Peptides against a protein of PDB entry 4Y8H. Designs and how they scored, part 25

Target 1, 196 residues: chain A of PDB entry 4Y8H
Amino acid sequence: TSIMAVTFKDGVILGADSRTTTGAYIANRVTDKLTRVHDKIWCCRSGSAADTQAIADIVQYHLELYTSQYGTPSTETAASVFKELCYENKDNLTAGIIVAGYDDKNKGEVYTIPLGGSVHKLPYAIAGSGSTFIYGYCDKNFRENMSKEETVDFIKHSLSQAIKWDGSSGGVIRMVVLTAAGVERLIFYPDEYEQL

## One batch from the design tools (peptide; aimed at target 1 R19 K33 S46 G47)

Design b2_p21_2_s1 (made by RFdiffusion4, then SolubleMPNN; from b2_p21_2, 16 letters changed)
Fold by OpenDDE base, seed 3:
Structure b2_p21_2_s1 (fold): chain B 196 residues (1-196), chain A 21 residues (1-21)
Amino acid sequence: as target 1 above (196 residues)
Amino acid sequence: SEIDEILEEARKKAKETKLVV
């Protein structure tokens, strides 16, 4: 898996590959690793497919309850719910999650929750087995307050490099753009990103 | 709790399927 989320001028963009594996083998299955937990709060999933899906489902349910009582939750609130679940169950879960969201007050925010259940707020985050191959690239090329187009290109190039080197990453590149204007889903196919 | 049950089922399913993302 190769996943990332990047804050930019107008909000935040999440990105992910779609490859699924079983042990050391590629499974003939495509996974959407970008998962909605609220209207403008999404997450990137890495690790056990079942574990991460369950966590996301629980968070989504919690945020629905929260909304009914208190109104729209902040991204920080969502991250705290993820953190509690991951930390309290760290011995029984294999999950690395990046939480990203947008609201008018805080704009785009990114929280990374690696194995162990710690939480870190960052301008951008990368995770998954493919992330180890692109730390240098991302460090070199990330800039704060990029445009939407610049950020899409940054993520596309980053994930393309991760996929190139990580056998556990591949398939399509999906993105979700979260801004004041709403939610936009993007998809890029191998024929496009492999030549970058 | 309900959350604990969901997590337990997820863990069980994960062990059975071994699907990784």
Scores: peptide ipSAE 0.284, ipTM 0.712, DockQ to the pose 0.843; fails the geometry check
OpenDDE base, seeds 1, 2, 4, 5: peptide ipSAE 0.260, 0.261, 0.271, 0.281; ipTM 0.682, 0.703, 0.689, 0.701; seeds 1, 2, 4, 5 fail the geometry check

Design b2_p21_2_s2 (made by RFdiffusion4, then SolubleMPNN; from b2_p21_2, 17 letters changed)
Fold by OpenDDE base, seed 3:
Structure b2_p21_2_s2 (fold): chain B 196 residues (1-196), chain A 21 residues (1-21)
Amino acid sequence: as target 1 above (196 residues)
Amino acid sequence: SEIDKKLAEAHELAKKTKLRV
C-alpha cells in the first residue's frame, strides 16, 4: 500500500493506490483505500483489510452519533476516535490510518495514526509499505499552500514513485479532494502515472 | 461492548482472508 494526505491552500487531498495483497502474493482484487467516515472527513487505510475497514466503520458510526447530538465533528475529533480504537486494540490490530478532513474553521487537516495507535498532526502524511521509498521525494517537493492542481500532481508523482518500487502497491491511483466546495473523487490509471 | 465485538469479528475475518491493503 501507498497512501498519503496533503493539506493545500483550499483544503486537503487524500491519495491511495488500489493493490491488494495476500501474504507474499498480489491478490486479483482492487481495493478502495480511501474511506468516508463523515461528509468531509475521510481516511486512508493500510494494513489488514478487514481491521482497517472495521475501524473505519466504527468511526463512521461514532461520528454519526456525534453529529446527531452535537453537530458536525471536527477532523481532530475523528482522529481522536481513530486513535482510541487503534491504541486500545493495538495488540489485535494491524492498521495504519491517515485521517484527513476539511471544515471552515480549521480548513484542511491531516492526522497520521501509525501502528501502535499514536496520533500525529502534520501538514502532510505518507504511509504504507510504499511510503518508505518516497520520504525523500516528498520532503523535497512538498510545499505549503499549494494549489489544487499542484497538490494533485505532487500526490500523483509521489504515489507513482512508491508504486514503481513497492511490489505491494499498484493499480489505480485514487484521490479525494475535500474543500469548501465539497468532495471530489479523482482516478488515474497506470498508463497515465507510469510515464511520469 | 458493540465496538469490541466488531473489532473481534474483524480480527477473525482478517485471519481468515489475510488480505492486506
Scores: peptide ipSAE 0.367, ipTM 0.759, DockQ to the pose 0.848; fails the geometry check
OpenDDE base, seeds 1, 2, 4, 5: peptide ipSAE 0.339, 0.353, 0.355, 0.359; ipTM 0.739, 0.750, 0.750, 0.752; seeds 1, 2, 4, 5 fail the geometry check

Design b2_p21_2_s3 (made by RFdiffusion4, then SolubleMPNN; from b2_p21_2, 15 letters changed)
Fold by OpenDDE base, seed 3:
Structure b2_p21_2_s3 (fold): chain B 196 residues (1-196), chain A 21 residues (1-21)
Amino acid sequence: as target 1 above (196 residues)
Amino acid sequence: SEIDEILEKAREEAKKTKLRV
């Protein structure tokens, strides 16, 4: 898996590959690793497919309850729920999560929750087995307050490089753009990103 | 709790399928 989330001028963009593996083999399954937990709060998933889906489902449920009682939750609140689940169940779960969201007050925010259940707020985050190959590239090329187009290109190039080197990453590149204007889903196929 | 049941089910399914993302 190769996943990332990047804050930019107008909000935040999440990105992910779609490859699914079983042990050392590639499975004949394409997975959407970008998961909605609230209108403008999404997550990137890595690790056990079942574990990460369960966590996301539970968070979505909690945020729905929160909304009914208190109104729209912040991205920080969502990250706290993820953290609690991952930390309290760290002995029984294999999950790496990146939480990203947008609201008018805080704009785009990114929280990374690696194995163990710690939480870190960052301008951008990368995770998954493919991320080890692109730390240098991302550090060199990330800039604060990029445009939407610059950020899409940054994520596309980053994930393309991760997929190139990581046998556990591949398929399509999906993105979700979260801004004041709404939610936008993007998809890029191998014929395009393999040439980068 | 309901949450515990969901997590247990997920863990069991993960063991069976061994699917990773």
Scores: peptide ipSAE 0.354, ipTM 0.758, DockQ to the pose 0.842; fails the geometry check
OpenDDE base, seeds 1, 2, 4, 5: peptide ipSAE 0.352, 0.348, 0.340, 0.341; ipTM 0.767, 0.775, 0.746, 0.749; seeds 1, 2, 4, 5 fail the geometry check

Design b2_p21_2_s4 (made by RFdiffusion4, then SolubleMPNN; from b2_p21_2, 16 letters changed)
Fold by OpenDDE base, seed 3:
Structure b2_p21_2_s4 (fold): chain B 196 residues (1-196), chain A 21 residues (1-21)
Amino acid sequence: as target 1 above (196 residues)
Amino acid sequence: SEIDKILEEAAKKAKETKLRV
């Protein structure tokens, strides 16, 4: 898996590959690793497919309940719920999660939650087995307050490089753009990003 | 709790399917 989320001028963009693996093999299955937990709060998933799906489902439920009582939750609140689940169950779960969201007050925010269940707020985050190959690239090329187009290109190039080197990453690149204007889903196919 | 049950079921399923993302 190669996943990332990047804050930019107008919000945040999440990105992910779609490859699924089983043991040492590539599974003949395409996974959408970008998962909605609230209207403008999404997550990137890495690790156990079942574990990360369950966590996301639980968080979604909690945020729905929260919304009914208190109104729209912040991205930080969502990250806190993810953290609690991941940390308290770290012995039974294999999950790496990036939480990203947009609201008018806080704009785009990114929280990364690695296997241990810690939480880190960052301007951008990368995770998954493919992320190890692109730390240098991302550090060199990330800029704060990029445009939407610049951010899409940054994510596309980053994930393309991750996929190139990580056998556990591949398929399509999906993105979700979260801004004041709403939610937009993007998809890029191998024929396009492999040429980068 | 209900949450614990969901997580336990997910863990069991994960062990069976071994699917990773």
Scores: peptide ipSAE 0.370, ipTM 0.767, DockQ to the pose 0.858; fails the geometry check
OpenDDE base, seeds 1, 2, 4, 5: peptide ipSAE 0.367, 0.333, 0.358, 0.366; ipTM 0.774, 0.780, 0.764, 0.766; seeds 1, 2, 4, 5 fail the geometry check

Design b2_p21_3 (made by RFdiffusion4; failed a check: the pose's geometry)
Pose (drawn by RFdiffusion4):
Structure b2_p21_3 (pose): chain A 196 residues (1-196), chain P 21 residues (1-21)
Amino acid sequence: as target 1 above (196 residues)
Amino acid sequence: TFDDLVDSFVSLTKALGLQML
């Protein structure tokens, strides 16, 4: 997998490749790794497909219940529910999850939850096996308060490289845009991003 | 026959939770 989330001027963008692996075989070339847990709180999933789906479903359930009793949860609250599940079940889970959301007060936020269940709040985050190949590129090219178009390009170029080098990444690049204007789904095909 | 074996293998590995993202 190759996944990332990036905060910018108007909110946050999540991005991911679409490859599911079963050994060297590509079990699914059009996977959706970007998953809703609330209207404007989404996550990027990496690691075990089964574990991350089970976790995301539970978190969506908790936040739906939270919404019924207390109103809209913060992005930090969503990240805390993911952490509780990942930390308390660290022996049985293989889940690298990035949590990203939009709050009118807090604007865009990104929390990354690596394997041990620790929580890290960051301006942007990268993860998945393909992310190793773009630490150098992303650290060199990221800046705070980028525009929507600049952020889409940063993610497109970053995941294009992660897909190029990582055999466990590929297919299409999917993105989810989170702003006060709502939710936007973007998709970019190989003929576009490969030759960047 | 080969395609049926590959589909069965892929379904089994999914049911066992052996697929990775």

Design b2_p21_3_s2 (made by RFdiffusion4, then SolubleMPNN; from b2_p21_3, 18 letters changed; failed a check: the pose's geometry)
Amino acid sequence: AEAAARAAALAEARAAGKVRL

Design b2_p21_3_s3 (made by RFdiffusion4, then SolubleMPNN; from b2_p21_3, 18 letters changed; failed a check: the pose's geometry)
Amino acid sequence: AAAAALEAALAEARAKGETLL

Design b2_p21_3_s4 (made by RFdiffusion4, then SolubleMPNN; from b2_p21_3, 18 letters changed; failed a check: the pose's geometry)
Amino acid sequence: AAEEALRRALAEAAAAGKLRL

Design b2_p21_4_s3 (made by RFdiffusion4, then SolubleMPNN; its pose is not in this set)
Fold by OpenDDE base, seed 3:
Structure b2_p21_4_s3 (fold): chain B 196 residues (1-196), chain A 21 residues (1-21)
Amino acid sequence: as target 1 above (196 residues)
Amino acid sequence: DEEEELEEELEEALASLPQFL
């Protein structure tokens, strides 16, 4: 897996590859690793497909209950729920999560929750097996307050590089853009990003 | 025919195993 989330001028963009493995076999199966937990709060998933789906489902349920009682949760609140689940179940869980969201008060925010269930607020985050190949690229090329187009290009190039080197990454690149204007889903196919 | 059937059986068997992202 190669996943990332990047804050930018108008909000935040999540990005992911789609390759799924089964044991030691690289399957041709395509998975959507970008998961909605609230209208403008999403996550990137790495690790066990079942574990990360279960966590996301529980978080979605908690955020629905929160909304009914208190109104729309902040991204920080969502990250706290993810953190609690990942930390309390760390001995029985293989999950790496990036939480990203947009609201009018805080704008775009990114929280990374690696194995062990710590939480870190960052201007951008990368995770998954492919992330090890792109730390240097991302550090050199990330800028604060990029445009939407600059941020899409940054994520596309970053994930393309991760996919080139990581056998556990591949397929399509998916993105979710979260802004005041709403939610937008993007998809990029190998014929486009392999040429980068 | 037999090769296609074997590929389908293998794909179904693999789909039942735990997936990793």
Scores: peptide ipSAE 0.429, ipTM 0.777, DockQ to the pose 0.570; fails the geometry check
OpenDDE base, seeds 1, 2, 4, 5: peptide ipSAE 0.415, 0.419, 0.420, 0.425; ipTM 0.772, 0.770, 0.770, 0.768; seeds 1, 2, 4, 5 fail the geometry check

Design b2_p21_4_s4 (made by RFdiffusion4, then SolubleMPNN; its pose is not in this set)
Fold by OpenDDE base, seed 1:
Structure b2_p21_4_s4 (fold): chain B 196 residues (1-196), chain A 21 residues (1-21)
Amino acid sequence: as target 1 above (196 residues)
Amino acid sequence: EEAEELARALEEALASLPQFL
């Protein structure tokens, strides 16, 4: 897996590859690793497909309940729910999650929750087996307050490089753009990003 | 044809196993 989320001028963009593995084998299955937990709060998933889906489902339920009682939750609140679940169940879970969201007060925010259930707020985050290949690239090329187009390009190039080197990453690149204007889903195919 | 059928069967078998992202 190669996943990332990047804050930018107008919000946040999540990105992911789509390759799924079974043990040591690469499966020819395409998975959507970008999961909605609230209207403008999404997550990137790495690790066990079942574990991360279960966590996301529970978070979604909690955020729906929260909304009914208190109104729209912040991204920080969502990250806290993820953290609690990941930390309390760390002995039984294999989950690495990036939480990203947009609201008018806080704009785009990114929280990374690695194995063990710690939480870290960052201007951008990368995770998954492919992330190890692009730490240097991302550090050199990330800038705060990029445009939407610059951010899409940054994510596309970053994930393309991760996929190139990580056998556990591949397929299509999916993105979710979260801004005041709403939610936009993007998809890029190998014929495009392999040429970068 | 036999190779394609075997490949399909393998993919189906793998799909039943735990998946990792």
Scores: peptide ipSAE 0.431, ipTM 0.769, DockQ to the pose 0.566; fails the geometry check
OpenDDE base, seeds 2, 3, 4, 5: peptide ipSAE 0.430, 0.415, 0.420, 0.428; ipTM 0.770, 0.774, 0.767, 0.768; seeds 2, 3, 4, 5 fail the geometry check

Design b2_p21_5 (made by RFdiffusion4)
Pose (drawn by RFdiffusion4):
Structure b2_p21_5 (pose): chain A 196 residues (1-196), chain P 21 residues (1-21)
Amino acid sequence: as target 1 above (196 residues)
Amino acid sequence: AATAAAEAATAAAEAAAEENI
């Protein structure tokens, strides 16, 4: 997989490829790796498809119950629920998860949760097998407080390269935009991003 | 030795059948 989340002026954008692998076979070329756990708290999933889906479903359940009793959870709270599941079950899970959300007070936030269940709050995060190929590109090209259009381009160019080099990444590029204006889903096809 | 090789091949085939993202 190739996945990333990026904070910017108005909030945060999540991005991902759409490839599911079963060996070298592409089990699903149009996978949605960007998953809602609350209205404006989403995650990017990497690693085991089964593990990350089971985890996201449980987290969505906890945050729905949290909302019923205490109102809207913070993005940090959502990330903490993911961590609790990933850390406590680290022996049985293969889940690399990035959590991103929008709060009116906190604006955009990104938390990355690698394999061991540790939590890291970052301006942007990249993960998945394809992310190794774009550490150099992303570190060179990321800046804080980018516009929406600049952030879409940064993600589009970054994942385009990760897909180019990583055989375990491909298909379409999906993005989810999180701002005070609501939630926007974006999709970019190979004929556009390949020749960038 | 042959039983250990067969068990390793079965474990590799089972791991290759899993879906990953």

Design b2_p21_5_s2 (made by RFdiffusion4, then SolubleMPNN; from b2_p21_5, 18 letters changed)
Fold by OpenDDE base, seed 3:
Structure b2_p21_5_s2 (fold): chain B 196 residues (1-196), chain A 21 residues (1-21)
Amino acid sequence: as target 1 above (196 residues)
Amino acid sequence: EEEEELERKRKEEEEAKKLRV
């Protein structure tokens, strides 16, 4: 897996590959690793497909309950719910999660939750087996307050490099753009990103 | 037939639990 989330001028963009593996083998199943937990709060998933899906489903339920009682939750609140679930179950879960969201007060925010259940707020985050190959590239090329187009290109190039080197990453690149204007889903096929 | 379907579902669930992303 190769996943990332990047804050930019107008909000945040999440990105992911779609490859699924079983042990040392590539599975024929294409997975959507970008999961909605609220209207403008999403997550990137890495690790066990079943565990990360179960966690996201529980968080979605908690945020729906929160909304009914208190109104729209912040991205920080969503990250806190993820953190509690990952930390309390750390001995039985294999999950790496990036939480990203947009609201009018805080704009785009990114929280990374690695194995062990710690939480870190960052301007951008990368995770998954493919992320090990692109730390240097991302550090060199990330800039704060990029345009939407610059941020899409940054994510596309980053994930393309991760897929090139990581046998556990591949397929399509999916993105979700979260801004004041709404939610937009993007998809890029191998023919588009392999030449970068 | 019912036993074969139950065994098929069990194998599919076991394979799903081994999937990684």
Scores: peptide ipSAE 0.451, ipTM 0.808, DockQ to the pose 0.371; fails the geometry check
OpenDDE base, seeds 1, 2, 4, 5: peptide ipSAE 0.450, 0.446, 0.449, 0.448; ipTM 0.807, 0.804, 0.805, 0.805; seeds 1, 2, 4, 5 fail the geometry check

Design b2_p21_5_s4 (made by RFdiffusion4, then SolubleMPNN; from b2_p21_5, 19 letters changed)
Fold by OpenDDE base, seed 1:
Structure b2_p21_5_s4 (fold): chain B 196 residues (1-196), chain A 21 residues (1-21)
Amino acid sequence: as target 1 above (196 residues)
Amino acid sequence: EEEEEREKEEKEKELESQLFV
């Protein structure tokens, strides 16, 4: 898996590959690793497909209850719910999560929750087995307050490099753009990003 | 048939539990 989320001028963009594995083998299954937990709060998932989906479902439920009582939750609140679930179940859980969201007050925010259930707020985050190959590239090329187009290109190039070197990453690149204007889903196919 | 269907569902669940992203 190769996943990332990047804050930019107008919000945040999440990105992910779609490859699924079973043990040492590539599974004949494409997975959408970008999961909605609230209108403008999403997550990237790495680790156990079942575990990460279960966590996201629980978080979505909690945020729905929160909304009914207190209004729209912040991205920080969502990250806190993820953190509690990941920490409480860390002994039986294989999950790496990046939480990203947009609201008018806080703009785009990114929280990374690695194995163990710690939480870290960052201007951008990368995770999954493919992330190891792109730390240097991302550090060199990330800039704060990029445009939407610059950020899409940054994510596309980053994930393309991760996929190139990580056998556990591949398929399509999916993105979710979260801004004041709404939610936009993007998809890029191998024929496009392999040429970068 | 019902037993074969249950075995198939169990195998499918086992396969899903072994998937990683």
Scores: peptide ipSAE 0.442, ipTM 0.803, DockQ to the pose 0.368; fails the geometry check
OpenDDE base, seeds 2, 3, 4, 5: peptide ipSAE 0.440, 0.441, 0.438, 0.437; ipTM 0.807, 0.804, 0.803, 0.803; seeds 2, 3, 4, 5 fail the geometry check

Design b2_p21_6 (made by RFdiffusion4)
Pose (drawn by RFdiffusion4):
Structure b2_p21_6 (pose): chain A 196 residues (1-196), chain P 21 residues (1-21)
Amino acid sequence: as target 1 above (196 residues)
Amino acid sequence: SPSEWLGDPNNPASYNSHGLS
């Protein structure tokens, strides 16, 4: 997989490829790796498809219950629920998850949760097997407080390279935009991003 | 049946994250 989340001026954008692998076989070329756990708290999933889906479903359940009793959870709270599941079950899980959300007070936030269940709050985060190939590119090209269009381009160009080199990444590029204006889903096809 | 993965099935360590602080 190739996945990332990026904070910017108005909030945060999540991005991902759409490839599911079963060996070298592409079990699903149009996978949606960007998953809602609350209206404006989403995650990017990498690793085991089964593990990350089971985790995301439980987290969505906890946050729905949290909302019923205490109102809207913070992005930090959502990341904490993911961590609790990933850390306490680290022996049985293969889940690399990026958590991203929008709060009116806190604006855009990104938390990355690698394999061991540790939590890292970052301006942007990249993960998945394809992310190794774009550490150099992303570190060179990321800046804080980018516009929406600049952030879409950064993600588009970054994942385009990760897909180019990583055989375990491909298909379409999906993005989810999180701002005070609501939620926007974006999709970019190979004929556009390949020749960038 | 084989498991499905969102990435490389033979290299779990590759799902770790990176970013600038």

Design b2_p21_6_s1 (made by RFdiffusion4, then SolubleMPNN; from b2_p21_6, 6 letters changed)
Fold by OpenDDE base, seed 5:
Structure b2_p21_6_s1 (fold): chain B 196 residues (1-196), chain A 21 residues (1-21)
Amino acid sequence: as target 1 above (196 residues)
Amino acid sequence: APEEWLGDPNNPSSYNGHGPE
């Protein structure tokens, strides 16, 4: 798995590969590792598919209840719910989560929750088995307040490099763009990103 | 349903029985 989320001028973009494994094999399945927990709050998932889906489902439910009582939750609130679940159950979960969201007050925000259930607010985050290969690339190429197009290109190049070196990453690159204008889903195929 | 794995969040060389991580 290679996942990331990047704040930019107008919001935040989440990105992920689509490869999964089952048993001893790479599965011929295109999975969606980008999961909605609220209209403009999403997460990237790594680790156990079942564990991370269960966490995301619980968070989604909590945010629905929150919305009914208090209005639209902040990205920080969502990250707090993820943190509580991941930290309290850290001995029984294999979950690496990146939470990203947009609201008019805070704009785009990214919170990374690695194994153990700590939470870190960052301008951008990378995770998954492929992330180790792109720390240097991301550090050199990330800029604050990029355009949408620059940010899409940054994520596409970053994940392409991660996929190149990580046998557990591959398939399509999916992105979710969160801005004031709404939610946009993007997809990039191997024929495009392998040429980068 | 078969157990599905999204890889080790922190280690590209790890293996926990769910395929390459």
Scores: peptide ipSAE 0.386, ipTM 0.743, DockQ to the pose 0.217
OpenDDE base, seeds 1, 2, 3, 4: peptide ipSAE 0.366, 0.383, 0.384, 0.374; ipTM 0.746, 0.742, 0.752, 0.753; seed 3 fails the geometry check

Design b2_p21_6_s2 (made by RFdiffusion4, then SolubleMPNN; from b2_p21_6, 8 letters changed)
Fold by OpenDDE base, seed 3:
Structure b2_p21_6_s2 (fold): chain B 196 residues (1-196), chain A 21 residues (1-21)
Amino acid sequence: as target 1 above (196 residues)
Amino acid sequence: APEQWLGDPNDPSSYNGHGPE
């Protein structure tokens, strides 16, 4: 898995590959690792598909309940719910999660929750087995307040490089763009990103 | 049911040993 979320001028973009594994085998199944927990709050998932889906479902429920009582939750609130679940169950979960969201007050925000259930707010985050291969690239190429197009290209190139080196990453590159204008889903196929 | 994985968050062992194409 190779996942990332990047804040930019107008909000935040989440990106992920689609490869999954079953045991020691690469599964020829496309999986969406970008999961909605609220209208403009999404997460990237790494680790156990079942564990991370269960966590995301619980968070979605909590955020729906929160919305009914208090109005739209902040991205920080969502990250706090994820953190609590991941930390309290750290001995029984294999989950690496990046939480990203947009609101008018805080704009685009990214929170990474690695194994163990700590939470870190960052201008961008990378995770998954493929992330180890692109720390250097991301550090060199990330810039604050990029345009949407620059950010899409940054994520596309980053994930393309991760996929080249990580046998557990591949398939399509999916992105979710969160801005004041709404939510946009993007997809890029191997024939496009392999040449980068 | 077979367990489905979305990779290990920090596992460098997934390196496939090939350089850039």
Scores: peptide ipSAE 0.336, ipTM 0.712, DockQ to the pose 0.221
OpenDDE base, seeds 1, 2, 4, 5: peptide ipSAE 0.327, 0.320, 0.322, 0.328; ipTM 0.709, 0.696, 0.705, 0.700

Design b2_p21_6_s3 (made by RFdiffusion4, then SolubleMPNN; from b2_p21_6, 8 letters changed)
Fold by OpenDDE base, seed 2:
Structure b2_p21_6_s3 (fold): chain B 196 residues (1-196), chain A 21 residues (1-21)
Amino acid sequence: as target 1 above (196 residues)
Amino acid sequence: APAQWLGDPNNPSSYNGYGPE
């Protein structure tokens, strides 16, 4: 898995590969690792598919209840719910989550929640087995307040490199763009990103 | 049935969302 979320001038973009493994084997299955928990709050999932799906479902439900009582939750609130679930159940979970969201007050925000249930707010985050290969690249190429296009390119190039080196990453690159304008889903295929 | 994973379960980076980034 190679996942990342990047804040930029107008919001935040989440990105993920789509390869899935079964046990120690690469499965011929494509997975959407970008999961909605609220209109403009999404997450990237790594680790156990079942665990992360369950967590995301609970968070989504919690945020729906929150919305009914208090209005739209902040990304920080969402991250807090993720954190609580991951921390309280750390002995029974294999989950690495990146939470990303947009709201008018805070703009784009990214929170990374590694195994153990800590939470870290970052301008961008990378995770998954493929992330090991792109820390240097991302550090060199990330800039704050990039344009949408620059950010898409940054994520595309980053994930392309991760996929190149990580056998557990591959398939299509999916992105979700969260801005004031709404939610946009993007997809890029191997024939495109392998040539970068 | 074997568990489905989003990443390599034998690589700590597969479940660790924090790094030097």
Scores: peptide ipSAE 0.317, ipTM 0.715, DockQ to the pose 0.660
OpenDDE base, seeds 1, 3, 4, 5: peptide ipSAE 0.315, 0.346, 0.311, 0.316; ipTM 0.708, 0.717, 0.710, 0.708; seeds 3, 4 fail the geometry check

